Peptides against a protein of PDB entry 6MBK. Designs and how they scored, part 169

Target 1, 240 residues: chain A of PDB entry 6MBK
Amino acid sequence: GFEMVNFKEEGFGLRATRDIKAEELFLWVPRKLLMTVESAKNSVLGPLYSQDRILQAMGNIALAFHLLCERASPNSFWQPYIQTLPSEYDTPLYFEEDEVRYLQSTQAIHDVFSQYKNTARQYAYFYKVIQTHPHANKLPLKDSFTYEDYRWAVSSVMTRQNQIPTEDGSRVTLALIPLWDMCNHTNGLITTGYNLEDDRCECVALQDFRAGEQIYIFYGTRSNAEFVIHSGFFFDNNSH

## One batch from the design tools (peptide; made by RFdiffusion4, then SolubleMPNN)

Design b2_p19_8_s4 (from b2_p19_8, 6 letters changed)
Fold by OpenDDE base, seed 4:
Formats: C-alpha cells, structure tokens, sequence
Structure b2_p19_8_s4 (fold): chain B 240 residues (1-240), chain A 19 residues (1-19)
C-alpha cells in the first residue's frame, strides 16, 4: 500500500505504507480514472469538441481544455487530482526574462519562442471560440478563460500527458494518469505500462521500498512516453 | 514533483475562421 503525502521539498508524492519489493505491482489505475481525450469528448466539452477542428486534430489541446473544464467544475471527479497539480511549471511558458536571455545563446531558444508564439495564437483562437461558439456557452470556463489558465493547462498536459492505447488497442490516445502521476521521479528504468486485458495503467516497483519511504518511479520522457504496449515491463534484470 | 522541461509541439494544424 501507499499514501499520498506532501513532501516539503518535492511537493506531493507517494509514500509506502508497507514494505514493497522490487518488481511488485504496487499501483494500478483503471482507464475509468484517467483523464483522456475520450473522457473529454464525453464531458461538457464534448459538444464543442465535435465542432472544433483544432480540438479534434490535437488531442493534447483537447486534454488541456478538459483539464480546465474539470478544474472549473466543483463537483468534478478529478478535483482531488487537480488540486495536487502545480500552480506553475518549469516549462518554457513560465520562463522569466533572465532565463530566456540565457537561452538565447542556445538552440533551445527557437523552441521556446515557438512555444510562446503557438500558445499565444492558440489562446487567441480559443478565446474567440469560447466567446462566440454556441457550444461554449455551457462551459464553466466561459467567463474566466485567461492566458494564464491556458498556459497552465498546456503546461500541465505537456508535463503529464501519456500515450495509452485506446480501449480496442487499435490506436493510441492521450491521458493524464492520476495517482501514478503523483509519484516523484528518479533515474532508472521504466516500470510503468498499460495492461489492455485489465484496461489499466500498471506500475511495478523500481526497487525495494520500506514502509515510510517515498516511492519513486522513472517516468521516462513523458511527452512521448509511449506506454510499451504488449512488451512486458522492460525489467532489465541487470542483476549485476 | 520535479518536472523536466519537455519539448512538445503544440503547433496547430490550422486556424479555421469559424464564420
């Protein structure tokens, strides 16, 4: 077992409530608990999604709007998860002037500027959509859609989205994975996958954890973390 | 939670003018 704990330096994380052994399946998250493009389509956002080409084409943006809609919904199932999300991120969209100036000497500056430009353009587009589109009238964010909101949602998705299979396994979709997402990260091997048979995200312990210890995982590259569909957990048994 | 900066392209496909 584990419990959610607010660690002083690392923020929210998971702490073991019992001894957990390496390779033990200690955490699983069923699809029904995930925030996905599909759950976005089935939410209050669904009608707008069905009419907006950008939402349809860009699952990450759909997920960002889903996150904003659920955040603005007091009775959302995901409120406990959303409340654990950072208010700010170390993403380029939050860089201070000095950080941007430092990056001007690097190739990363082009990506930073691209992100700024794209995010601003998307915000401007969706601001207009939210103000004018009939299906936007019922969105809880209609009267409170700021650039800061959008920046936060985009950054949340950017840092936390995962690729998971669709229910039929024919395609991949994007998901935020509550609870698992709260694990702080360490270097190591990816010990998380998606079990299609049980329709759940599964995480096995990277190492032994004793009761009272923080549970760390290696998430890999989150933005492109393709859940290893069907390849068993790459436990490199590098038993050295 | 320490988050690493992740490069993700949010370039939209198109900006259709919903008229």
Amino acid sequence: as target 1 above (240 residues)
Amino acid sequence: MPLFPIELDFTPVTFPDDY
Scores: peptide ipSAE 0.036, ipTM 0.646, DockQ to the pose 0.069
Fold by OpenDDE base, seed 1:
Structure b2_p19_8_s4 (fold): chain B 240 residues (1-240), chain A 19 residues (1-19)
Amino acid sequence: as target 1 above (240 residues)
Amino acid sequence: MPLFPIELDFTPVTFPDDY
């Protein structure tokens, strides 16, 4: 019902290959296709994860390292997804000197400085971990871990991580959702939830789409988006 | 003014010396 397309101004997105009706379930992504904290634990990162306090405490950083490990793995299952991710992001970590100077007159400057400081400190910490920890020796990023790599991974997770239920539904975990997050954003209602019975992320069409049209969705708060976990599926107006 | 995504908490609670 859809195909991935690189649009001229918007980059990668999804295009309808047939007519899709409003509220039609057109896209679902099973848990096995998601990049999650659990998949990070089950990957080559697992041994290091089991011994590093920060990775264990901060699922978002675990996802960032999972993303880096998979990017550095030529045979990674997620290579097709990773190749669709932006090389740079519209986040403070990518601001140039002129952009930072412009923000000096705003309250946002404190957040920018905080992000710079925190990210740099984390990089320094994990650089040391990767160089010295026994379980880091076999990581595909062992000899190729730069600040630019870490900045990219942090920004990828910052802009794309989502809250989904654990397999047993007892708690929430963090996930990157391939294919779904390729949809470009528009204003509207949140039309994405998680179906625990089928163990998949589900997206229904925000509006009618004709064959050949780009499919847009509303992410709400894209960064660390909260999905419908327990109440089945409902539409929430989270637009601002 | 430039717009950017909402800041997420990437601040670790600790940086242990032993790891």
Scores: peptide ipSAE 0.039, ipTM 0.638, DockQ to the pose 0.062; fails the geometry check
Fold by OpenDDE base, seed 5:
Structure b2_p19_8_s4 (fold): chain B 240 residues (1-240), chain A 19 residues (1-19)
Amino acid sequence: as target 1 above (240 residues)
Amino acid sequence: MPLFPIELDFTPVTFPDDY
């Protein structure tokens, strides 16, 4: 087993409550617990999604709005997860003036400015949509949709979105994976995959962990884990 | 974990020009 713990310096993470062996399947998250583009479509956001081309075309934005809607919903199933998310991120959208100045000497500055511009444009667009679109009237964020909200949601998605297969396995979709994404990062191999037979995300231990130790995983070289494409870790469904 | 700048894709959807 494991438990969620607030570690000093690392923030929230998972701690082993028993000895866990390397390659042991210690964590799995069924699809029904994931925040996905599909769950966004099936939520209060669904009617707006069905009529907004940007939400339809950009699954990451759909997830961002899904996060915002669920955060604003006291009875949301994902409230416990959302409460574990950082309030701020180390993403370019949160860079201070000094950080931006430091980047001016690098090629990254163009990407940062592009991201700012894109995010601002998206916010402005969706602000108007939320204010004017009939299907936005039922959204819990209708009267509370700030740039800070949008920045947070976008950053949350950028740092935590994962590619998983659709239910039929024919395509990939985007998902936030509660509980799993609380594991802090370490160097190593990707040990997380998606089990289509059991319809769940599965994580095996990167190494031995003793009871009381923090459990670390390797997300890959980027903040976004492309489970299906990069890791190829389909755990052999030992249907036992 | 240092986050790399990730550019958000633009959809070909016309955003309202602030101009």
Scores: peptide ipSAE 0.041, ipTM 0.649, DockQ to the pose 0.060; fails the geometry check
Fold by OpenDDE base, seed 3:
Structure b2_p19_8_s4 (fold): chain B 240 residues (1-240), chain A 19 residues (1-19)
Amino acid sequence: as target 1 above (240 residues)
Amino acid sequence: MPLFPIELDFTPVTFPDDY
């Protein structure tokens, strides 16, 4: 097993409570525990999702709103997970004016400005939708939807979103993976996959860990939720 | 300051004309 621990330098992570061997399946998360586009569709957001083209076209935004709705719901199943998320992020949406000025001398400035513009436009659009759309009336965020809320949700999804197979394995969908995303990262190979037979995300140990040691995993690059593009990420039908 | 990769593209394919 493992336990959540606050480490002095790395912050929160997972610590082994017993010896774990390399390649041992030590962590699995069933689909029912994941926050997915499908769980968003099946939540209080579902009626609005069915009517809004942007939510339908952009699964990442659907996850962001799902996260906000569940955060605003005291009885949400995901409250324990949501409470572990950072309140702020080191993403471009949180950069101060001086940090942006520094980036003006770099090639990244165009992407930063694009992100600012797109996020602001999305917020303005959905603010109006939440205030006026009939299916938004039951959303717990209706009376409290700020740019800071949206920025936080977007940044949470941006940093934690993963691609997983759909239930039938025919397509990919987007998911936040509670418990698994508590692991801190190290260099190595991706040891996480999705087992379609058992319908769960599975993580095997990268190396031997002794009882009391911090458990590290390799996330690879998670840009644009492209976790699957790495040769080390596997599905049940195509494990490597 | 180190540059961080943009981890997710939130650019929509299309916006409504009013936005």
Scores: peptide ipSAE 0.035, ipTM 0.631, DockQ to the pose 0.071

## One batch from the design tools (peptide; made by RFdiffusion4, then SolubleMPNN)

Design b2_p20_3_s1 (from b2_p20_3, 11 letters changed)
Fold by OpenDDE base, seed 2:
Structure b2_p20_3_s1 (fold): chain B 240 residues (1-240), chain A 20 residues (1-20)
Amino acid sequence: as target 1 above (240 residues)
Amino acid sequence: SSSLQAWLSKLFPISLALVD
């Protein structure tokens, strides 16, 4: 029903190969293909996760470390996906001096500085954890954990994380959805959801699409403004 | 990339075709 195309200006996107009707389920991604907090717990990161309260309390940080561990693992199942991720992001953590100076005239500057400080503190904390904790010894990032790595992982998660239900549907957890990241999106109503019965993410068509047209989906706002205001990497006890 | 195409084709053989 669709094909993935590298569009000249928009990057990767989907193109309909047939007519698709509005509200038609045309795309789904099973849980087993997702990078989740659950998969992080079941990975080499699991033992450390079980011993670190910050990882347990902040699923986004757990995902960030999961992403770093998988990136550092040549045989990772998610290597093809990870390789599609940007090397840097247009997020506050990557702002240059001029951009920060410009923001000084806005209320956003406080949030930017807070993000810098918080991220730096988190890195310092986890750097020590990685160096000293027994359960960190087997992590592939043991000898290669830089601030740039952490900044990248945090930014990757912040810009790409999705909320999904746990396997039992009892609560919400976080996931990176490979195929979602390969779709161009529009603003509006979310057209994605989760089917617990089939244990998969589902996307329905926003509108009618004709064969040959680009398919746009909406799976959440990924704007810089959203990141600045609602980064979610703040935690009361994350400064250690 | 060819790796990505192979990976996606394996995971989504029915619904996804890749065009570079």
Scores: peptide ipSAE 0.140, ipTM 0.696, DockQ to the pose 0.028
Fold by OpenDDE base, seed 3:
Structure b2_p20_3_s1 (fold): chain B 240 residues (1-240), chain A 20 residues (1-20)
Amino acid sequence: as target 1 above (240 residues)
Amino acid sequence: SSSLQAWLSKLFPISLALVD
């Protein structure tokens, strides 16, 4: 097996409690434990989702609202996971004035400003939706939806979203994967995948590990540069 | 946290333990 440990230099990670062989399946997460676009549709957000074109078109925004609704729900199944999420992120939406000034000399500044404008527009749009749409009345965030909430949720999804297949395998959807975010990673071949037959995310060992050694996985690169260039949140609210 | 440990232990009863 494995255990979760707070490593001094690398933060939270996994440590082997026994010898693990290369290519051994040692960790899996069933679909039922994931926060997905499908679980969002099946939640209190479902009625609003079914009537809002932006939520339907942008699965990452749907996940952001799903995350906010579950955070605001005391009895949410995902409360223990949500409580492990950072309160702030290193995404452009959290950049200080000096950081923005530094970026003015780079080609990335256009994308940063675009993110600011798009996020602000999205917030303004959904603030109005939450205040006026009949299906928003039962949302737990009805009386508590600030820009800070939206910024946090967007940044959480931006940094943690994963692509997984739909149940029938015909399309790709988005998911937040508990425990997955808590693993330290290394460069190399991706050792994570989805098993449709067993309907679960799977992680195999990239090498042999002895009992007591830290386990590293690779599930893709997530850098600040990628957050600027490939956020996936660019959408004109007038295009709905 | 104790709540996280309890939750994870429920989900992964055989393979997972949390160590501070």
Scores: peptide ipSAE 0.138, ipTM 0.694, DockQ to the pose 0.028
Fold by OpenDDE base, seed 5:
Structure b2_p20_3_s1 (fold): chain B 240 residues (1-240), chain A 20 residues (1-20)
Amino acid sequence: as target 1 above (240 residues)
Amino acid sequence: SSSLQAWLSKLFPISLALVD
């Protein structure tokens, strides 16, 4: 019903190979294909996760480390997906001096500085953890964990994380969703959801699409496409 | 890339193409 297309100007997107009707379920992604907090726990990161309170408390950080571990693993299932991720992001952590100067005239500057400070502190904390914790010895990133790595992972998760239900549906958790990231989106109504019965992410068509037309989806805002400050990685307290 | 296309094709009933 669709194909992945790398459009010259718009980048990766979906193109309909047949007519698709509005509200038609045309795309789904099973949980097993997602990078989730659960998959992080079940990965090489699992032992460390089980002993680090911050990883346990902050699923987004767990995802960031999961992403880094998988990126550093040549045989990772998600390598093809990870390779599609940007090398840099339009997040505050990547702002140039001119952009920061511009923000100085706005109320956003405090949040930017806070994000920098918090991210740096998180990196310092986890750098020490990776260097000293016994369960970190098996991590593929043990000997190569830079601030740039962490910044990238944080920004990746910040811009791409999705809330999905846990397997039992009792709570919400975080996931990176392949294909979702590769779709161009439009503003409007959310066209994505989760089907617990089939344990999959689902996307319904926002409108009718004809064969050959680009399919746009909407699953929420992305901070990399918006000049916004995301606070998802902020600690409640700076006691660390 | 061929690897991406292969991966996507394996996981999803889709094809990958480049359009200018």
Scores: peptide ipSAE 0.127, ipTM 0.682, DockQ to the pose 0.027
Fold by OpenDDE base, seed 4:
Structure b2_p20_3_s1 (fold): chain B 240 residues (1-240), chain A 20 residues (1-20)
Amino acid sequence: as target 1 above (240 residues)
Amino acid sequence: SSSLQAWLSKLFPISLALVD
């Protein structure tokens, strides 16, 4: 009922190949296709995850490392998805000096500085972990882990992470959702959810779409403010 | 792009197109 299209101005998006009615379930993504904290635990990162307190405590960082490991793995199932990710992001971690200076007069500067500080500290910590931890030897990123890599992964997760239920529905976890991230979005009511019975992300149409029209979805607000305020990469009690 | 097409086609009943 839809096709993936790279639109000139808007980038990747979905185009309807048939008429789609409002509230129609037109798109779903099974859990098995998601990059999740669970898939990270089940990957080459699993042994390190099981022994690192920060990875265990911060699912977004776990996803960041999962993303880096999979990117560095030629045979990764998610390579096609990862290759669609931007090489840089409009996040504070990529702000130029002038942008930071401009923000000095605003309350946002404190959050920006905090993000810089935390990210730098996290990188330093994990650099040491990767160099010294026995289970890090299996990681494909062991010999190539730069700040730029970490910044990219953190920013990727920060901008693209989604909250989904655990398999048993008892808790909330984090996921990167292939195909989902490739959809252009529109502000409005959230039309996405998770079907636990079928164990899949589901998206219903915001409105009627005719064949040939671009399909827009709403899966959450991802503004610069959201990146700073709700990134989850702030760790006040970071001992490292 | 070809890898993406193959991957998506395998996992989803969709195709890729470029609008340049």
Scores: peptide ipSAE 0.145, ipTM 0.698, DockQ to the pose 0.027

Design b2_p20_3_s2 (from b2_p20_3, 9 letters changed)
Fold by OpenDDE base, seed 2:
Structure b2_p20_3_s2 (fold): chain B 240 residues (1-240), chain A 20 residues (1-20)
Amino acid sequence: as target 1 above (240 residues)
Amino acid sequence: SKKLQEWLSKRFPISLTLVD
Protein backbone atom coordinates (compact mmCIF):
# COMPACT_ATOMS: atom_id res chain seq x y z
CA GLY B 1 0.00 0.00 0.00
CA PHE B 2 3.05 2.32 0.07
CA GLU B 3 6.50 2.81 -1.40
CA MET B 4 9.69 4.57 -0.41
CA VAL B 5 10.28 7.78 -2.32
CA ASN B 6 12.96 10.42 -2.19
CA PHE B 7 11.07 13.70 -2.06
CA LYS B 8 13.03 16.74 -3.19
CA GLU B 9 12.41 18.92 -0.17
CA GLU B 10 11.76 16.39 2.57
CA GLY B 11 14.16 13.60 1.66
CA PHE B 12 12.98 10.03 1.99
CA GLY B 13 9.32 9.46 2.74
CA LEU B 14 6.47 7.06 2.11
CA ARG B 15 4.01 7.44 -0.75
CA ALA B 16 0.68 5.67 -0.96
CA THR B 17 0.34 3.23 -3.86
CA ARG B 18 -3.40 2.91 -3.29
CA ASP B 19 -6.08 4.82 -1.50
CA ILE B 20 -5.67 4.49 2.25
CA LYS B 21 -8.56 5.35 4.53
CA ALA B 22 -8.29 7.17 7.82
CA GLU B 23 -7.63 4.80 10.74
CA GLU B 24 -6.69 1.97 8.37
CA LEU B 25 -3.78 -0.18 9.55
CA PHE B 26 -1.41 0.35 6.65
CA LEU B 27 1.98 -0.30 8.27
CA TRP B 28 3.35 -2.69 10.88
CA VAL B 29 6.89 -3.54 11.93
CA PRO B 30 7.64 -6.72 13.89
CA ARG B 31 10.06 -6.53 16.84
CA LYS B 32 12.62 -8.63 14.96
CA LEU B 33 13.07 -5.79 12.46
CA LEU B 34 13.67 -3.11 15.11
CA MET B 35 17.03 -1.88 16.27
CA THR B 36 16.68 -2.08 20.04
CA VAL B 37 18.80 -2.10 23.15
CA GLU B 38 18.13 -5.84 23.20
CA SER B 39 19.36 -6.32 19.64
CA ALA B 40 22.46 -4.33 20.62
CA LYS B 41 23.04 -6.73 23.53
CA ASN B 42 22.66 -9.66 21.16
CA SER B 43 25.08 -8.21 18.58
CA VAL B 44 28.87 -8.02 18.40
CA LEU B 45 28.51 -5.16 20.89
CA GLY B 46 27.10 -7.55 23.51
CA PRO B 47 30.34 -8.45 25.31
CA LEU B 48 31.35 -4.80 25.65
CA TYR B 49 27.85 -3.82 26.69
CA SER B 50 27.95 -6.38 29.47
CA GLN B 51 31.06 -4.75 30.93
CA ASP B 52 30.44 -1.03 30.34
CA ARG B 53 28.29 0.80 32.87
CA ILE B 54 27.47 3.70 30.56
CA LEU B 55 26.21 1.45 27.78
CA GLN B 56 24.09 -0.36 30.34
CA ALA B 57 22.72 2.82 31.88
CA MET B 58 22.10 4.80 28.70
CA GLY B 59 20.04 2.95 26.13
CA ASN B 60 20.38 5.77 23.62
CA ILE B 61 24.17 5.38 23.62
CA ALA B 62 23.81 1.62 23.29
CA LEU B 63 21.64 2.24 20.22
CA ALA B 64 24.18 4.70 18.84
CA PHE B 65 26.96 2.13 19.08
CA HIS B 66 24.68 -0.55 17.70
CA LEU B 67 23.99 1.71 14.74
CA LEU B 68 27.71 2.34 14.19
CA CYS B 69 28.57 -1.35 14.40
CA GLU B 70 25.84 -2.28 11.94
CA ARG B 71 26.84 0.54 9.58
CA ALA B 72 30.38 -0.81 9.57
CA SER B 73 29.13 -4.34 8.86
CA PRO B 74 28.59 -4.95 5.12
CA ASN B 75 26.34 -7.93 5.77
CA SER B 76 24.18 -6.22 8.38
CA PHE B 77 20.47 -6.84 8.06
CA TRP B 78 19.91 -3.14 8.70
CA GLN B 79 22.09 -1.85 5.85
CA PRO B 80 19.05 -0.90 3.74
CA TYR B 81 17.64 1.04 6.68
CA ILE B 82 20.92 2.72 7.56
CA GLN B 83 21.31 3.88 3.97
CA THR B 84 18.04 5.80 4.28
CA LEU B 85 19.33 7.80 7.24
CA PRO B 86 20.55 11.34 6.67
CA SER B 87 24.31 11.83 6.51
CA GLU B 88 23.89 15.07 8.47
CA TYR B 89 21.22 16.51 10.74
CA ASP B 90 19.76 19.88 11.62
CA THR B 91 20.39 19.16 15.29
CA PRO B 92 22.52 21.35 17.57
CA LEU B 93 25.52 19.04 17.21
CA TYR B 94 25.71 20.15 13.58
CA PHE B 95 25.20 23.86 14.17
CA GLU B 96 27.75 26.20 12.73
CA GLU B 97 29.32 28.93 14.82
CA ASP B 98 26.97 31.56 13.43
CA GLU B 99 23.92 29.45 14.24
CA VAL B 100 25.15 28.99 17.79
CA ARG B 101 25.73 32.73 18.09
CA TYR B 102 22.20 33.36 16.94
CA LEU B 103 20.88 31.02 19.61
CA GLN B 104 22.82 32.79 22.36
CA SER B 105 19.85 35.12 22.70
CA THR B 106 17.55 32.18 23.45
CA GLN B 107 17.05 29.87 26.38
CA ALA B 108 17.92 26.97 24.08
CA ILE B 109 21.61 27.87 24.21
CA HIS B 110 22.00 26.16 27.56
CA ASP B 111 20.67 22.91 26.16
CA VAL B 112 22.87 23.24 23.08
CA PHE B 113 26.00 23.74 25.15
CA SER B 114 25.03 20.90 27.43
CA GLN B 115 24.55 18.62 24.44
CA TYR B 116 27.92 19.62 23.00
CA LYS B 117 29.71 19.01 26.27
CA ASN B 118 27.99 15.73 26.96
CA THR B 119 28.59 14.40 23.46
CA ALA B 120 32.25 15.39 23.55
CA ARG B 121 32.74 13.76 26.93
CA GLN B 122 31.00 10.61 25.81
CA TYR B 123 33.12 10.42 22.68
CA ALA B 124 36.34 10.87 24.64
CA TYR B 125 35.29 8.17 27.07
CA PHE B 126 34.28 5.66 24.44
CA TYR B 127 37.29 6.37 22.26
CA LYS B 128 39.43 5.23 25.17
CA VAL B 129 37.16 2.24 25.80
CA ILE B 130 37.31 1.15 22.16
CA GLN B 131 41.10 1.47 22.13
CA THR B 132 41.76 -0.32 25.40
CA HIS B 133 38.93 -2.70 26.26
CA PRO B 134 39.48 -6.34 25.25
CA HIS B 135 35.89 -6.78 24.11
CA ALA B 136 36.22 -3.85 21.72
CA ASN B 137 38.85 -5.62 19.59
CA LYS B 138 36.25 -7.43 17.48
CA LEU B 139 34.09 -4.39 16.86
CA PRO B 140 34.01 -3.38 13.20
CA LEU B 141 34.52 0.25 14.23
CA LYS B 142 37.73 -0.48 16.18
CA ASP B 143 39.98 1.36 13.73
CA SER B 144 37.35 3.83 12.53
CA PHE B 145 35.71 5.70 15.37
CA THR B 146 35.75 9.46 14.87
CA TYR B 147 33.84 12.22 16.56
CA GLU B 148 31.92 12.63 13.32
CA ASP B 149 30.87 8.99 13.49
CA TYR B 150 29.72 9.39 17.06
CA ARG B 151 27.96 12.69 16.38
CA TRP B 152 26.09 11.10 13.50
CA ALA B 153 25.05 8.06 15.48
CA VAL B 154 23.93 10.06 18.50
CA SER B 155 21.98 12.43 16.26
CA SER B 156 20.39 9.53 14.39
CA VAL B 157 19.24 7.99 17.64
CA MET B 158 18.16 11.30 19.12
CA THR B 159 15.91 12.04 16.16
CA ARG B 160 14.54 8.53 15.71
CA GLN B 161 14.48 6.72 19.06
CA ASN B 162 11.13 5.52 20.35
CA GLN B 163 9.91 4.04 23.58
CA ILE B 164 8.44 0.58 23.15
CA PRO B 165 7.54 -2.13 25.62
CA THR B 166 9.78 -5.09 26.28
CA GLU B 167 8.54 -8.39 24.91
CA ASP B 168 6.78 -9.21 28.18
CA GLY B 169 5.38 -5.69 28.48
CA SER B 170 6.89 -5.24 31.95
CA ARG B 171 9.31 -2.46 31.05
CA VAL B 172 10.00 0.23 28.48
CA THR B 173 12.99 0.05 26.16
CA LEU B 174 14.31 2.11 23.25
CA ALA B 175 14.01 1.27 19.58
CA LEU B 176 14.64 2.57 16.12
CA ILE B 177 11.72 1.56 13.94
CA PRO B 178 12.76 0.99 10.30
CA LEU B 179 10.30 1.84 7.53
CA TRP B 180 7.92 3.51 9.97
CA ASP B 181 10.34 6.32 10.75
CA MET B 182 10.51 7.13 7.05
CA CYS B 183 7.15 8.83 7.36
CA ASN B 184 7.53 12.57 7.47
CA HIS B 185 5.90 14.50 10.28
CA THR B 186 2.67 16.48 10.27
CA ASN B 187 0.37 17.93 12.89
CA GLY B 188 -2.26 15.58 14.21
CA LEU B 189 -2.77 12.78 16.68
CA ILE B 190 -0.68 9.77 17.60
CA THR B 191 -1.67 6.91 15.30
CA THR B 192 1.07 4.45 16.20
CA GLY B 193 1.07 1.87 18.94
CA TYR B 194 2.77 -1.33 19.92
CA ASN B 195 0.72 -4.50 19.73
CA LEU B 196 2.13 -6.87 22.33
CA GLU B 197 -0.02 -9.80 21.23
CA ASP B 198 1.50 -9.76 17.76
CA ASP B 199 4.78 -8.23 19.01
CA ARG B 200 4.82 -5.44 16.43
CA CYS B 201 4.56 -1.72 15.94
CA GLU B 202 1.30 -0.76 14.25
CA CYS B 203 0.48 2.46 12.44
CA VAL B 204 -2.95 3.55 11.29
CA ALA B 205 -3.54 6.35 8.84
CA LEU B 206 -4.04 9.80 10.34
CA GLN B 207 -6.32 10.76 7.46
CA ASP B 208 -7.39 9.59 4.04
CA PHE B 209 -4.51 9.37 1.60
CA ARG B 210 -5.01 8.97 -2.12
CA ALA B 211 -2.78 6.91 -4.34
CA GLY B 212 0.31 8.97 -5.09
CA GLU B 213 0.10 11.13 -1.95
CA GLN B 214 2.82 11.26 0.66
CA ILE B 215 1.90 9.58 3.92
CA TYR B 216 2.47 11.74 6.97
CA ILE B 217 2.24 10.80 10.62
CA PHE B 218 2.35 12.69 13.89
CA TYR B 219 5.35 11.90 16.08
CA GLY B 220 4.17 13.93 19.07
CA THR B 221 3.23 17.37 20.29
CA ARG B 222 6.33 19.43 20.95
CA SER B 223 7.43 23.03 20.95
CA ASN B 224 9.60 24.27 18.12
CA ALA B 225 12.45 24.55 20.59
CA GLU B 226 12.02 20.92 21.58
CA PHE B 227 11.85 19.87 17.95
CA VAL B 228 15.01 21.79 17.07
CA ILE B 229 16.94 20.53 20.05
CA HIS B 230 15.75 16.94 20.04
CA SER B 231 14.41 16.18 16.57
CA GLY B 232 15.67 18.84 14.16
CA PHE B 233 12.15 19.80 13.09
CA PHE B 234 10.61 23.25 12.93
CA PHE B 235 7.04 24.33 12.19
CA ASP B 236 6.13 27.97 11.69
CA ASN B 237 2.56 27.36 12.78
CA ASN B 238 3.41 25.32 15.85
CA SER B 239 1.05 26.26 18.67
CA HIS B 240 3.63 25.53 21.33
CA SER A 1 -11.75 10.03 17.19
CA LYS A 2 -13.33 7.68 19.69
CA LYS A 3 -12.37 4.80 17.47
CA LEU A 4 -8.73 5.83 17.36
CA GLN A 5 -8.69 6.35 21.10
CA GLU A 6 -10.11 2.90 21.66
CA TRP A 7 -7.59 1.43 19.25
CA LEU A 8 -4.70 3.13 21.04
CA SER A 9 -6.03 2.18 24.46
CA LYS A 10 -5.25 -1.44 23.67
CA ARG A 11 -1.69 -0.67 22.60
CA PHE A 12 1.44 0.91 23.94
CA PRO A 13 1.64 4.37 22.35
CA ILE A 14 4.72 5.04 20.27
CA SER A 15 6.29 8.46 19.88
CA LEU A 16 9.74 9.91 19.44
CA THR A 17 11.57 10.37 22.72
CA LEU A 18 13.25 13.53 23.90
CA VAL A 19 16.84 13.66 25.04
CA ASP A 20 16.94 13.77 28.83
Scores: peptide ipSAE 0.264, ipTM 0.811, DockQ to the pose 0.871
Fold by OpenDDE base, seed 3:
Structure b2_p20_3_s2 (fold): chain B 240 residues (1-240), chain A 20 residues (1-20)
Amino acid sequence: as target 1 above (240 residues)
Amino acid sequence: SKKLQEWLSKRFPISLTLVD
């Protein structure tokens, strides 16, 4: 077992409640608990998704809207998970003027400005869609859709999205993985995968952990810099 | 959050405790 703990320097993480051995399957998350593009399609967002080309082409935006709709729904299955998410992020969308000025001397400034412009354009587009599209009338966010909401949702997805297989295993889709994404990071090998037979995410221990020790996992090379570079809204070319 | 603990305990066959 493990428990959630607020560590002084690292914030929230997982602590072992028993000895865990290296390569032990200590954590798994069934598909039914994930926030996915498929769960977005099956939600109140589904009718709008079926008619909006951008939502269909950009799974990360679909997840962002799914997250906003579920956050605005008091009875959402994911409320306990959503409440654990940060209210703000250390992403370029939250940079202060002084931080942006500092970056003006770097090559990163182009990527920052691109992200700002793209996010602003997307917000303006979807604001109009939410106000005018018939299928947006049932969305819980219809009367409360601010840039701050959109910025938060986009940043949440950007920092937490994962690729997983579709139910049939034929394609990849995007998912937020509750509980698993609470682990803090360490250097090592990726020890998380997807078990198609059991239809679940599986995480095995990178090393031995004693009872009372913090559990770390390796999420891959997700540097903040890579978030800046790779957080480009990739159009899923899989729309063909 | 007690709500998170309850949610996790019901959803996962792993014993989870929240330490504040």
Scores: peptide ipSAE 0.028, ipTM 0.429, DockQ to the pose 0.029
Fold by OpenDDE base, seed 5:
Structure b2_p20_3_s2 (fold): chain B 240 residues (1-240), chain A 20 residues (1-20)
Amino acid sequence: as target 1 above (240 residues)
Amino acid sequence: SKKLQEWLSKRFPISLTLVD
């Protein structure tokens, strides 16, 4: 019912291939298609994850490394998704001098600098880990792990991470939701949830869309405190 | 962090999560 399209000025988005009615379940993404902390544990990163306390404690960093490892893997299932991700972001880690100068007049500057420092410290830590830890030897990042890589991955996760329930529904975990996160944002209500019975993210249409129209969704606020469930794509039904 | 988030929320259609 939709296709991925590169829209001018908006970048990648979803376009309806048929009429979609408001509240229609038009998009779902099974857990197996998500990039999660669990999939990170089950990947080439798993052995390192099992021995690094920071990766274990910080799911967002685990996702960042998962994203980097999969990006470096030509046969990764998520290559089509990763290729749709921006090469750079408007996050504080990418702020230009003028943007930083603007923030100097605000208290936000301290938070920006803190983020810079924290990210740099994390990079330095993990650079050493990747270079020295025995379980890092098989990582595709072993010989190529730059700050740019880390900045990109962290920013990708920061802008796209979602909270979803664990398989047993007992707690929440972090996930990147392919295809769903390609929908461009509009104001409205969150129309995305997680169906535990079917073990999938589900997105219902915010409004009626006609064939040929871009599909917009409301992502809500992405924070550690807010449970934002983002919906997934039908890879099989998505005409590229 | 809240002030940054508030500022970011005004600038971006999607609120960004701060990196810990």
Scores: peptide ipSAE 0.019, ipTM 0.403, DockQ to the pose 0.101; fails the geometry check
Fold by OpenDDE base, seed 4:
Structure b2_p20_3_s2 (fold): chain B 240 residues (1-240), chain A 20 residues (1-20)
Amino acid sequence: as target 1 above (240 residues)
Amino acid sequence: SKKLQEWLSKRFPISLTLVD
C-alpha cells in the first residue's frame, strides 16, 4: 500500500499507493528485519562488544558500530536499508563553524558543545580500540574508521533509534527500524507500537491518506530545540 | 540579534530562545 520515494525537499519518504484510512495498520516490520543491539551482538561486532564496556553500556554506540560494520559489508542484509540513509544530517555534528557561532547565542549551545565533545572523545577512544583490540581485526571497518564515519553512524542512530521491547518483553532495547523510519515527521499522535505477540513493530495511519500522498508519522513530543539537536527536524508550531 | 534571527529563519524554520 506504499512505495519509497525520494521527495525533493524532504528526502526519502513513503507514498501511499492506495487509499489508507486513519488507524489502519498499513506497515509492520518484524524483529528479524530490525537492526538492534542484539543483532549487533550476534554480528562480527559481537566479540568486541563482549569485551568493551562502553559498547555494552551505550546501546546507541553499539548500533552505530553495527551500522558501520554492516555498511562496510557488501553482503549485509541491511545494505538496501543503509543505502537509503542520508550521507549527512542536520545534527550539530555537521554544523559549520559559523553555524556553531550563531548558536552560541541560543539555549541549544550547551547541548551542541556536549555532543561535539562527547562524540570526539568517543571517536578517539574507539579509534584506539579499533587499532589495538584483537577482536577489532576482523571488523570490516578496521582500516577505514574516520571521524566522518563515526559522526555519520552516531548521527544516524541519534536520529533514527527507537526503543522496542526485548523478545521476552521484560526490558527495552534500541533498534533501527528499516522502512518505517523512512516516514517523514509530522505533528499528531504517536501511532507506532510494538506487537509482542507477532514480534513486530506496527504503524497505524495517523490520518487518511489518498493514493499518491506522502505518509507522515509522529514520533513523539519534543521541543524545537530537541528536534534540532536530536533529529534535525523542525516544526513551525510545535503545539505538543 | 537581528542577524541571528535572520540566520535561524533560513536554517531552521523555528524560533530558538536566545541566551545573550
Scores: peptide ipSAE 0.006, ipTM 0.362, DockQ to the pose 0.022

